# Ledger of designs, part 42: peptides against a protein of PDB entry 7PB4

Target 1, 105 residues: chain A of PDB entry 7PB4
Amino acid sequence: KMLNIKEYKEKLLSTLGEFLEDHFPLPDRSVKKKKKNIQESSVNLITLHEMLEILINRLFDVPHDPYVKISDSFWPPYVELLLRNGIALRHPEDPTRIRLEAFHQ
Target 2, 218 residues: chain B of PDB entry 7PB4
Amino acid sequence: DALQMAVGYFEKGPIKASQNKDKTLEKHLKTVENVAWKNGLASEEIDILLNIALSGKFGNAVNTRILKCMIPATVISEDSVVKAVSWLCVGKCSGSTKVLFYRWLVAMFDFIDRKEQINLLYGFFFASLQDDALCPYVCHLLYLLTKKENVKPFRVRKLLDLQAKMGMQPHLQALLSLYKFFAPALISVSLPVRKKIYFKNSENLWKTALLAVKQRNR

## One batch from the design tools (peptide; aimed at target 1 H23, target 2 W87)

Design b2_p12_8_s3 (made by RFdiffusion4, then SolubleMPNN; from b2_p12_8, 7 letters changed)
Fold by OpenDDE base, seed 3:
Structure b2_p12_8_s3 (fold): chain B 105 residues (1-105), chain C 218 residues (1-218), chain A 12 residues (1-12)
Amino acid sequence: as target 1 above (105 residues)
Amino acid sequence: as target 2 above (218 residues)
Amino acid sequence: SLLEIFKKILEE
C-alpha cells in the first residue's frame, strides 16, 4: 500500500510537471531581471511544479499539519492562482501558511 | 426511510390535520439529528434542510436545531451555501440564527465542494462586519476567503474604522494582518506582530462531528 | 483531479 502511494505520488507529480511547464511557466528572465533590479535580492523563484511538489509532499509526510510556509521563492501569482481556484487554502491561524485543499475532500 | 420521511416533512410542511403536530415535528427533528450526528447528511439533504432553517418557515427553536445538525456525510454543495446566504438577505431568520449560520459556515468550510461562488459573495459578508454579534465570525470567514483582489482601500478604511470603534479585537487584527500581507501599502498602521491568530470559538459546536466526518472520509 | 482543475483554469 505504501509503495502504491509513493508510486501514485510520483506519477502525479510527473504528469503535472509536464503540463505545468507548458502552460504555467515562470515569467521570462527579463521580468525576473526587472524584479531583481528592484529588490536587489536575487530571490530564485521556484516553478509551479516545485511549489505543488512541496505542498503535496507536506500533505503526505505531515498530514496532521499539512501547511507550508510561503517563502520568497513562491511567485505571488502562483500563490494567488492556487488560492483563487481552491487548490490551496490558508492556515486558519497563520496567513503565511497554505495547504493543499483538493486532497482533503 | 425514516430520514427521507423527516426531510419530506420539513420540505412539504406540517399537514394541517395532524392533532399531534408538535409530537410529529419532534419525531422528525430527532430523526434528522440522530442521523446527522451519527453518519452525517447527504449533500441533497443538507441543501433542503439548510434552506428550510433559514427561510423562516418554522420557528427559531426548530431552525436552530436543524442548523445545528447540518453535518455532512462527505461534502456540502456550494450552491446550498449560496442559497442560504440569499435567505440571510431576505431577513426572515433571527439574529441568533445568523450567528449560528456563520459559525456553521466557518466550521464546515473545508467540506464545501467549491469556493468560487462563495468568494463572489465576499462583499456581502464584508457588509455584515458592522453587526457586533456577527463580527467575530465574519472576520474568521473573511480570513478564509480573502484574496488579494478583495483587499481594496475602502475595505481597509472600514476595517480601521471598525477597529477604532470596537478596539483591538483579535479577530479584526487577524483580518487586518492578512490585508497587510496582501497589500502592505494600504495599511500604514503598525500592526502588532502576533505569533498566533485567535478567532472566537476555535472549539466549535461541531468539533466532535467534524472529526468523525474526517475519519470516515480518509 | 488536480490536472483537471488546471485544465479548467486554462479554458477560462
Scores: peptide ipSAE 0.399, ipTM 0.467, DockQ to the pose 0.083
OpenDDE base, seeds 1, 2, 4, 5: peptide ipSAE 0.341, 0.353, 0.361, 0.363; ipTM 0.664, 0.657, 0.662, 0.685; seeds 1, 2, 4, 5 fail the geometry check

Design b2_p12_8_s4 (made by RFdiffusion4, then SolubleMPNN; from b2_p12_8, 5 letters changed)
Fold by OpenDDE base, seed 1:
Structure b2_p12_8_s4 (fold): chain B 105 residues (1-105), chain C 218 residues (1-218), chain A 12 residues (1-12)
Amino acid sequence: as target 1 above (105 residues)
Amino acid sequence: as target 2 above (218 residues)
Amino acid sequence: DILQIFLEILKE
């Protein structure tokens, strides 16, 4: 049963990865480092695939607290995409935390 | 320069100590509005002010006024649009601001310097079709952005489902017709041969300003 | 929709 879950997870992530790369790529932030002093912390944005991987992993690894804290690496459009489509849910008390929707009841 | 002072005010925020915060705000808004409608704004000024308008830093009335005067002197940076879309998704702006932004984006589309990164946002725009208030303007935007590579079976199904729900809307028909042009095998439905594609006239708000911009850049 | 695809994959 556990092996099947891991294999399923890997298959899911692999299939999603190709789809997400094709349809929801990150825009190239041409961070032209012009030297002006605003420490725009060049936070490296993660891909939608990586974001989903984090959410899926958290759901499987910590099912009693499946919430992930939204970091600066989470591109806001991706977060919104997941929330609006019911793929993810915000924590009821902490809007900075999201979980993958448990489609398997 | 009065414009630089106004932009700086919006960027840095109101200095706490001014008793007449509203008067100062109004003064700077009027300065931006006057310059924008007369001469247009530089790409850098649009970059700053557009982000401010969508960030939720100010109230909805102020944000709406700023967004309405995002008129370019020459070009709009694609990066400004990408940043704006990011702010739009954070949910700090009102629904009316979102509608206004898409109207603005369609109206100013030809003044955006590049389209490569905007084309990468195709999926996000397509997802916004589910919002009934945005749908007409998003269809128009997608009509401008759609390439053959974007026409996929799942998107065709979604458009047909929307058509079943909303009826034969002119903006949806226009987009479907384009999809059929790129991928005729995916759309078996006979679309009425509309000689004229009709979108809501999103440009009406900026019509006079856009004419002036085009005349200056000729 | 990504959701539908995601749901289809999750239902498998």
Scores: peptide ipSAE 0.045, ipTM 0.717, DockQ to the pose 0.029
OpenDDE base, seeds 2, 3, 4, 5: peptide ipSAE 0.045, 0.037, 0.045, 0.068; ipTM 0.719, 0.488, 0.683, 0.744; seeds 4, 5 fail the geometry check

## One batch from the design tools (peptide; aimed at target 1 F19 F24 I87 L100)

Design b2_p13_3 (made by RFdiffusion4)
Pose (drawn by RFdiffusion4):
Structure b2_p13_3 (pose): chain A 91 residues (1-28, 43-105), chain B 212 residues (1-189, 196-218), chain P 13 residues (1-13)
Amino acid sequence: KMLNIKEYKEKLLSTLGEFLEDHFPLPDVNLITLHEMLEILINRLFDVPHDPYVKISDSFWPPYVELLLRNGIALRHPEDPTRIRLEAFHQ
Amino acid sequence: DALQMAVGYFEKGPIKASQNKDKTLEKHLKTVENVAWKNGLASEEIDILLNIALSGKFGNAVNTRILKCMIPATVISEDSVVKAVSWLCVGKCSGSTKVLFYRWLVAMFDFIDRKEQINLLYGFFFASLQDDALCPYVCHLLYLLTKKENVKPFRVRKLLDLQAKMGMQPHLQALLSLYKFFAPALISVKIYFKNSENLWKTALLAVKQRNR
Amino acid sequence: DEVTVLEEIALRL
């Protein structure tokens, strides 16, 4: 059961990365890829379940933040505009 | 054959400026509906015309008439439905066309050969609940399509939030009651739906439904 | 759990 989940996770992650690079590229400060941004968000969601917010730095391309906001993937902090969290789809 | 000429004409897409082209389009569309309302269309023709109508090609009237004449002689391929969902995801489709398509999918539900690959699109179907123009028809569709495996906690939470936003609407209550039946531990709280008139009810479709 | 999150991200994008 564990190995099946692992194979599925790895396949999903690889195909998601390919899809992101194909459909959501950077334009050319130092910006990070959308993949790294999603990785940071996922990591913070499970590492700190009581504060899953991550600060928005200059490396976050605003179009990516707005993309994640429009599609219900990322959520804004009720008071702090510089923080965003990942939607807890598992619950 | 008389129908295949119209299918090929619609596959060629819209053509030049109209000198006599309006009459040609009308003749082809009349031929298709006559065949559809007399004895029905085959699976291949439907696979072609449904996806042509849900694409950006042709105007709204042509797509509306094509959708209103999408009556199967036997069955409907599920791959055609998958491609139709995909064309919906493209976004170059009219709102009224989307409503008509969801009405058609509800009406033609028992004439799709397989529904497992369609159930795999439950997420795409559920995401359309945000749109308050598609909400009743999407709820009617999900009432038919929902299995036990589809009742996920996230969807229950989002449906409860939508019920709190819109109020206890009939279609939302019916879908929530189905969710309660399938997963009572995740939440506490089929049949009549408004605007559920069968627009595609021909006589032969009626005898096939009774034979079903 | 992480799989569910990845599936939703893939679906929505």

Design b2_p13_3_s1 (made by RFdiffusion4, then SolubleMPNN; from b2_p13_3, 4 letters changed)
Fold by OpenDDE base, seed 5:
Structure b2_p13_3_s1 (fold): chain B 105 residues (1-105), chain C 218 residues (1-218), chain A 13 residues (1-13)
Amino acid sequence: as target 1 above (105 residues)
Amino acid sequence: as target 2 above (218 residues)
Amino acid sequence: NEVEVLEEIFRRL
């Protein structure tokens, strides 16, 4: 029984990763380094998969403070996507912090 | 050039706390407005000003006026649109600015140089259908973006669920009709054969300007 | 359960 759950979890993670890559890819920043001083923030954006992993891990590791600070690596459209789909919630007092929604019935 | 000075003012911000800040701002805004409506703006000028309008650097009234003046001389860079979507999501712009942006995006869609990166935003735009204020314009945008490969069973289900919640909205029916065209097996529901696709006339704000752009590019 | 969380995320996407 436990082996089947682990295998199912791994399969689900893999399938989710593929789904996220297919349907929610990061836009190719054609960083054509045209020399102009547009500080295109050289901040490496994380994938939606990585963002979800961070949120999931925080929920399980620190259940009493499940909030993650939105960093510059968080692509704003992904944050909005998660909020709109009811996957994440903003902190009521600090809009710079988000958590995974507690799906516990 | 007066336009370069105006763009530079918006980009760099007001230097001195002079009492004439509002007069200077209005002067530069009028300069941008005049050039945009007469000649259109260069892609680089649109890139700068679009980000400013959505970044929340200025008040809503100023941002609205800037966004209304995002009229291309020739083309809009796809990269500018992708960046703009990011700024839109940071939450520093008003709901009215968001609506105006989607209206602008639909109105200017044909003037965007490429669509490859915008098509990658399909999933993001699709999630924005849940916003009642945005939904009519997002449906129109998705109608323009949708390819056969975008028509997936999960999206069909979401559209049908949205229709069940919102009712048979003309803009949603238009999008569903396109989905049925690409994937008839996924949509068993009899859609009323509406002869006329109906979207809100998002382009009305720019109708005269768009005619002028098309005339210059002929 | 982590699996339930993943399933629900997948459903909401």
Scores: peptide ipSAE 0.684, ipTM 0.932, DockQ to the pose 0.389
OpenDDE base, seeds 1, 2, 3, 4: peptide ipSAE 0.682, 0.682, 0.684, 0.681; ipTM 0.931, 0.931, 0.931, 0.931; seed 1 fails the geometry check

Design b2_p13_3_s2 (made by RFdiffusion4, then SolubleMPNN; from b2_p13_3, 5 letters changed)
Fold by OpenDDE base, seed 1:
Structure b2_p13_3_s2 (fold): chain B 105 residues (1-105), chain C 218 residues (1-218), chain A 13 residues (1-13)
Amino acid sequence: as target 1 above (105 residues)
Amino acid sequence: as target 2 above (218 residues)
Amino acid sequence: KEVEVLEAIFQRL
């Protein structure tokens, strides 16, 4: 029974990862290297999969404060996607913090 | 150049020392509006001003006026659109600004130089269908973007669920009809054969300007 | 619990 749950979890994570890559890829920031001065901070955007992993881990690791601070690595459309789909919630007092929705309540 | 000075003002922000900040702002805004409606803006000017309009650097009235004059001389860079979508999601722009942006995006769609990166945003735009204010314009955008590869069972279910919630909206029916065209096996529902696809005319705000752009690019 | 969360995420996407 436990092996089946672990295997199912791994399969579900893999399937989710593939689904997210197929349907919610990051735009290719063609960093045209050329012009000097615009420090477009080469902030490496994380994948939607990585963003969800962070949110899931925070929910389980710190259930009393399950909020994650939105970093510059969080692509704003992904944040909006998670909020619109009811996957994440903004902190009521701090709009820079988001949590995974508590689906088990 | 007066336009360069105006764009530079919006980009760099107001120099603190001007006592009459509002008069200076209005002067530069009128300069941008005048050039945009007469000649259109260069892709670089649109890149700068579009981000400013969505960043929340200025008030909603100013942002609305800037967006209304995002008229290309020739083309709009898809990179500008991708950046704009990012700014749209930061939450510093009003709901009316979001609606105006999608209206603009539909109206200017043919003037965007490439569509490859915008097509990657398909999933994001599809999620925006849940916003009642955006839904009509997002349906039109998705109608323009949709390829056979985008028509998936889960998206069909979501569209049908949305139709059940919102009723048989003309814009939803138009998108569903396109989905049925690409994947008839996924949509068992009898859609009324609408001979005419009906979207709200997003172009009305820019109709005269769009005609002028099309004439210059011929 | 983790599986349920993953399933719920998948259903909402």
Scores: peptide ipSAE 0.672, ipTM 0.931, DockQ to the pose 0.369
OpenDDE base, seeds 2, 3, 4, 5: peptide ipSAE 0.669, 0.669, 0.670, 0.671; ipTM 0.930, 0.930, 0.930, 0.931

Design b2_p13_3_s3 (made by RFdiffusion4, then SolubleMPNN; from b2_p13_3, 5 letters changed)
Fold by OpenDDE base, seed 2:
Structure b2_p13_3_s3 (fold): chain B 105 residues (1-105), chain C 218 residues (1-218), chain A 13 residues (1-13)
Amino acid sequence: as target 1 above (105 residues)
Amino acid sequence: as target 2 above (218 residues)
Amino acid sequence: KEVEVLEAIYQRL
């Protein structure tokens, strides 16, 4: 039974990863490295998979404060996607913090 | 020139020392509006002004006026559109601004230089169908973007579920008809053969400007 | 619990 759960988890993670890559890829920011000194800090955007991993880990690691601060690495459309689909919630008092929805409560 | 000064004002913000901030703002806004409607804007000007309109730097009235004058001289950069979508999601834009943006995007779709990066946003736009205010315009956008590769079983299910909730909306029917065209096996439901696809005339706001742009690019 | 969360996420996407 436990082996089956582990295997199922691994399969689910892989399937989810592939699904996210196929359907929600990051746009290629053509960093036109034209030399003009605009330090547009090439903020490295994380994938939707990485974003979800952060949110899931926070929910399980710190269940009393499951909120994650939205960083510059969080692509705004991904945040909106998660909120719109009821996967994440904004903190009621701090819109810069989001949590994974508590699906199991 | 006057346009560069106006764009620079919006980009850099009001210099603190101007006693007549509102008059200066209105002057620059009128300059942008006048040039945009007469000649169109350069791609670079649209890039700057679009971000300003969506960043929440100014009030909703100003943002709305800026967005209404995002008329290209020739082309719009797809990069500007991708950036604009990001700004829309930061939460500083009103619902009306979001609607106006999607109307603008549909109206200006043919003037966007490339579609490759915009097509990567397909999944995001599809999720935006759940917004009742956006849904009609997002359906139209998706109708323009949809390729056979985008027609997946899970998206068909979502569209059918949405139709069950919202009823037989003309814009949903139009999108479903396109999906059925690409993947007839996924849609068993008899869609009424609507000979005419009826999207809301999002283009009406820019009809005269679009004609002028098409004439200049001929 | 983690599996349930993953399933719930997948269903909502």
Scores: peptide ipSAE 0.686, ipTM 0.936, DockQ to the pose 0.370
OpenDDE base, seeds 1, 3, 4, 5: peptide ipSAE 0.683, 0.686, 0.683, 0.685; ipTM 0.935, 0.935, 0.934, 0.935

Design b2_p13_3_s4 (made by RFdiffusion4, then SolubleMPNN; from b2_p13_3, 6 letters changed)
Fold by OpenDDE base, seed 5:
Structure b2_p13_3_s4 (fold): chain B 105 residues (1-105), chain C 218 residues (1-218), chain A 13 residues (1-13)
Amino acid sequence: as target 1 above (105 residues)
Amino acid sequence: as target 2 above (218 residues)
Amino acid sequence: KELEVLEAIYRRL
């Protein structure tokens, strides 16, 4: 029974990862290194998968403060996607913090 | 030139606490408006000004006026659109600005140089269908973007669920009809054969400008 | 619990 749950979890994680890559990829930042000082924020954007992992881990590791601060590595369309789909919620008093939705509460 | 000075003002912001800030802003805004409607803007100028309009650097009235004059001389860079979508999501622009942006995006769609990166945003745009204010314009955008590979069972279900919630809206029916065309096996429901695809006329704000752009690029 | 969360995320996407 436990092995089946572990295997199912691994399969689900893999399937979710593939789904996220296929349907919600990061835009190719054409690194046109044209020299002009457009601080294209050299900030490395994380994948939607990585963003979800951060949110999930925070929910389980710190359940009394499950909020994650939105960093510059968080691509704004991903944040909006998670909020719109009811996967994440903004902190009511601090719009720079988001949490994973409590699906089982 | 006057346009470069105006763009530079919006990019760098007002330097001095001059009492004439509003007059200076209005002067530069009128300069941009005049050039945009007469000649169109270069892709680089659109790149700068579009981000400014969506960044929340200025008030809603100014942002609205800037966005209304985002008229290309020739083309709009796809990269500018991708960046603009990012700014749109930061939450510093009004709901009316978001609606105006999608209207602009639909109206200017043919002038965007490439569509590959915009197509990667398909899932994001699709998630925006549930916004009642955006839904008509997002449906139109998705109608323009949708390829066979985008028509998936989960998206069909979401569209049907959305239709069940908001009723048989003409813009949803248009998109569903396109989905049925690409993947008839996924849509068992009889869609009324509406001969006329109906979308809100997003281009009406730019009708004269679009005619001028098409004439210049002939 | 984690599996349920993953399933819920997947269904909402």
Scores: peptide ipSAE 0.636, ipTM 0.929, DockQ to the pose 0.388
OpenDDE base, seeds 1, 2, 3, 4: peptide ipSAE 0.629, 0.634, 0.630, 0.636; ipTM 0.927, 0.928, 0.927, 0.928

Design b2_p13_4 (made by RFdiffusion4)
Pose (drawn by RFdiffusion4):
Structure b2_p13_4 (pose): chain A 91 residues (1-28, 43-105), chain B 212 residues (1-189, 196-218), chain P 13 residues (1-13)
Amino acid sequence: KMLNIKEYKEKLLSTLGEFLEDHFPLPDVNLITLHEMLEILINRLFDVPHDPYVKISDSFWPPYVELLLRNGIALRHPEDPTRIRLEAFHQ
Amino acid sequence: DALQMAVGYFEKGPIKASQNKDKTLEKHLKTVENVAWKNGLASEEIDILLNIALSGKFGNAVNTRILKCMIPATVISEDSVVKAVSWLCVGKCSGSTKVLFYRWLVAMFDFIDRKEQINLLYGFFFASLQDDALCPYVCHLLYLLTKKENVKPFRVRKLLDLQAKMGMQPHLQALLSLYKFFAPALISVKIYFKNSENLWKTALLAVKQRNR
Amino acid sequence: SELYLKVQELVEL
C-alpha cells in the first residue's frame, strides 16, 4: 500500500511540475518558480499545522500569488496581508 | 449520405460572409434535427456535433439547436462526454450553453454506455458549484453521479459552506442528504428538481427509456 | 481547474 502511494505521489508530482513549466512560466529582483512556491506552501502546511502562513517576499511573483488566490489554492490571512496559507484539502 | 454532408459542413467550421450561406447552414441543421427527431443519431455523429457545439465555433443559436438535437439512436460514448467536459473547462462556451449541456447530461444519463470515466470528472463537476447559475443543474447531476468514494471531507465542508451562503436550497438539500447517506460520520444532513423538464423527449427516446 | 485538482490531490497525499 505504501509503495503504491509513493509511486502515485511521485508520478503526480513529476507530471505537475511538467505542467507548471509548460503552462505557468516565469517572465524571463530574483524570482522563484511557482514550483518552489507551492513546495514552500505544502511544507509549511504540514510542518507547522498551527501556523501554516508564510510571508510574501519580493521573490514571490504577484501574478503567481493572485493565481493561487483565484483558484482556491492559497488563502489570505484575515489581518496580515503579507501572509498566505495553503488550503487544507486533506481535511 | 444526407446527414454526413451536414456533419462535414459543421466540421469545416464557420465559413465566409453570407451570400447564400445562411440558407446552407439552415438546411444542414434542419437535416440533422430531422434525423435526430425521427430515429436518432449514432454515437460517432454525436461525438462530433456535441463537441463542435461546445467549442467556440459557430454562434449561440447554432450551438443551442445542436444541443437540442443531440438525441441518441442507441447509446452515447463516454469519451465524448469527457471531451465535452474538457470543452467546458476551456471557457469559450456560453453560460446558457453550459446550462443546456448540464440539462442534457442529466436527461441523457441512462444512455451513456459507461459512467466510470465520467465519475472521474467529479472534481470538475463539483467545482462548478461556485457558479450560482449552474448550481441547481450541477447539483442535479451530482445527485445522479455521486458514489460513496466521491464523498470526501473537503467536499462536505465546502457544500456545508455553500449551504450556509445560499441557504437550504432544495437541490443543495438533496445533494447533502445523499452525502449524509454515504458518510454520516462526516456530517449529519432524489428527486424532484426544478427546470428538470426533458427537452429531448422524442417518442423513440421514450420507448428506449421504457425499455431501459 | 486542472491545476487546482492536481494540487488538491498532492495535498491530500

Design b2_p13_4_s1 (made by RFdiffusion4, then SolubleMPNN; from b2_p13_4, 4 letters changed)
Fold by OpenDDE base, seed 1:
Structure b2_p13_4_s1 (fold): chain B 105 residues (1-105), chain C 218 residues (1-218), chain A 13 residues (1-13)
Amino acid sequence: as target 1 above (105 residues)
Amino acid sequence: as target 2 above (218 residues)
Amino acid sequence: STLRLMVEELVEL
């Protein structure tokens, strides 16, 4: 029974990853490194899959403070997508923090 | 030149707390407006000013005026659009600015140099359909972007749900008709055979300018 | 949304 749940979870994560890659890919930042001093902070954007993993893990690891700080690696369209679909919530007092929605409440 | 000074002002911000900040701002804004409506703006100028308009650096009135004069001389870079969508999602711009942006994007769609990266944003645009104020313009944008590979069962369901909630809106019907064209098996609903696809004329704000741009690039 | 349903299923797990 436990093996089936783990395998099913892995399958769901894989299926979700494929779905996210197909429908919500990162834009190809053609980093044309032309020399001008625009500190385009070469902050590597994380995938939507990685973002969700971070949020899920935080919910399970720290259920009393399930909020994750939005970093520069968080692509704003992904944050907006999660918020608009009711998958994530902003912290009521700190808009720089988001949590996974408690789907069981 | 006067335009470079104006763009530089918006990019760098006001240097000194001079008492005449508003007069200086208005002077530079008028410079940008005058050049944009007469000759259009270079792709680089649009890249800078479009991001400024959506970043929340200035007030809503200023941002609206900047966005209204994002008229290309020749082309708009798709990279500018991708960056703009990112800024739009940060939430520092008003709802009216978001609507204006989508109207602008539809109106200027043919002047965007490439569509490859914009097509990758399909899912994000589709997610914006739930915003009642954006929905008509997003439907028009999606109508321009939709390929066969974008037509999925879950998106069909979402469009049908929106139609059930909002009624038989012309913009939803237009998009659904396109979806039915690409994937007839996914849409069992009889759509009224509309002879003409009708979207709100998003281009009306720029009609004269767009005609001038098309004439210059012929 | 399909995305929400997929995430909900993962969290319930």
Scores: peptide ipSAE 0.381, ipTM 0.851, DockQ to the pose 0.296
OpenDDE base, seeds 2, 3, 4, 5: peptide ipSAE 0.381, 0.376, 0.376, 0.380; ipTM 0.854, 0.846, 0.851, 0.852

Design b2_p13_4_s2 (made by RFdiffusion4, then SolubleMPNN; from b2_p13_4, 4 letters changed)
Fold by OpenDDE base, seed 1:
Structure b2_p13_4_s2 (fold): chain B 105 residues (1-105), chain C 218 residues (1-218), chain A 13 residues (1-13)
Amino acid sequence: as target 1 above (105 residues)
Amino acid sequence: as target 2 above (218 residues)
Amino acid sequence: SLLRLMVEELVEL
């Protein structure tokens, strides 16, 4: 039974990953080599899948403070997508932190 | 060049706490407006100013005026649109600015140089359908972007749910008709055969400017 | 949304 749950979870994660890649891919940042001086911090954006993994892991690892700080690697459309769909919530006092919604009724 | 100075002002921000900040701002804003409506703006100028308008660097009134004069001389870079969508999601712009942006995006759609990256944003635009203020304009945008591969059962269900909630809106019907065209098996509902697809933004704020741009590029 | 349902299922798991 436990093996079946783990396998099912892995399958769900894989399916979710495929779904997210198909429907919510990162835009190809054409690395236009801008000239030398503007440190466009080549902040590598993480995938929506990776973002969700971070949020899920935080919820399980630190359930009393399940909030994750929004970094520069968090693409704003992804954050907005999660918030609008009720998947994530902003911290009431710190808008730079988000958590997964407590789906536990 | 007066335009370069104006763009530079918006990009760098006001240097000194001059008592005449508002007069200087108005001067530069009028310069941008005058050039944009007469000749259009270069793609680079639009790239800079569009991001400024959506970044929340200035007040809503200024941002609205900047966005209203984002008229291309020739083309708009798709990269500018991708960056703009990112800024739109940061939440530093007003709801009215968001609506204006989508109106602008639909109005200027044909002047965007490429659509490949914009097509990748399909899911994000589709997610914005739940915003009642954005829904009419997002439907129009999606009508322009939708390909067969975008028509999925879950999106069909979402559109039907929106129709059930909002009623038979012309913009939803237009999008649903396109979905039915690409995937007739997914939409069993008889859609009224509308002879003319009608979107509310057929009369856009840029009608005169767009005619001028098209005439210059011919 | 399908996305929400998938995430909910993962979290319940």
Scores: peptide ipSAE 0.339, ipTM 0.857, DockQ to the pose 0.295
OpenDDE base, seeds 2, 3, 4, 5: peptide ipSAE 0.324, 0.305, 0.321, 0.316; ipTM 0.836, 0.779, 0.832, 0.819

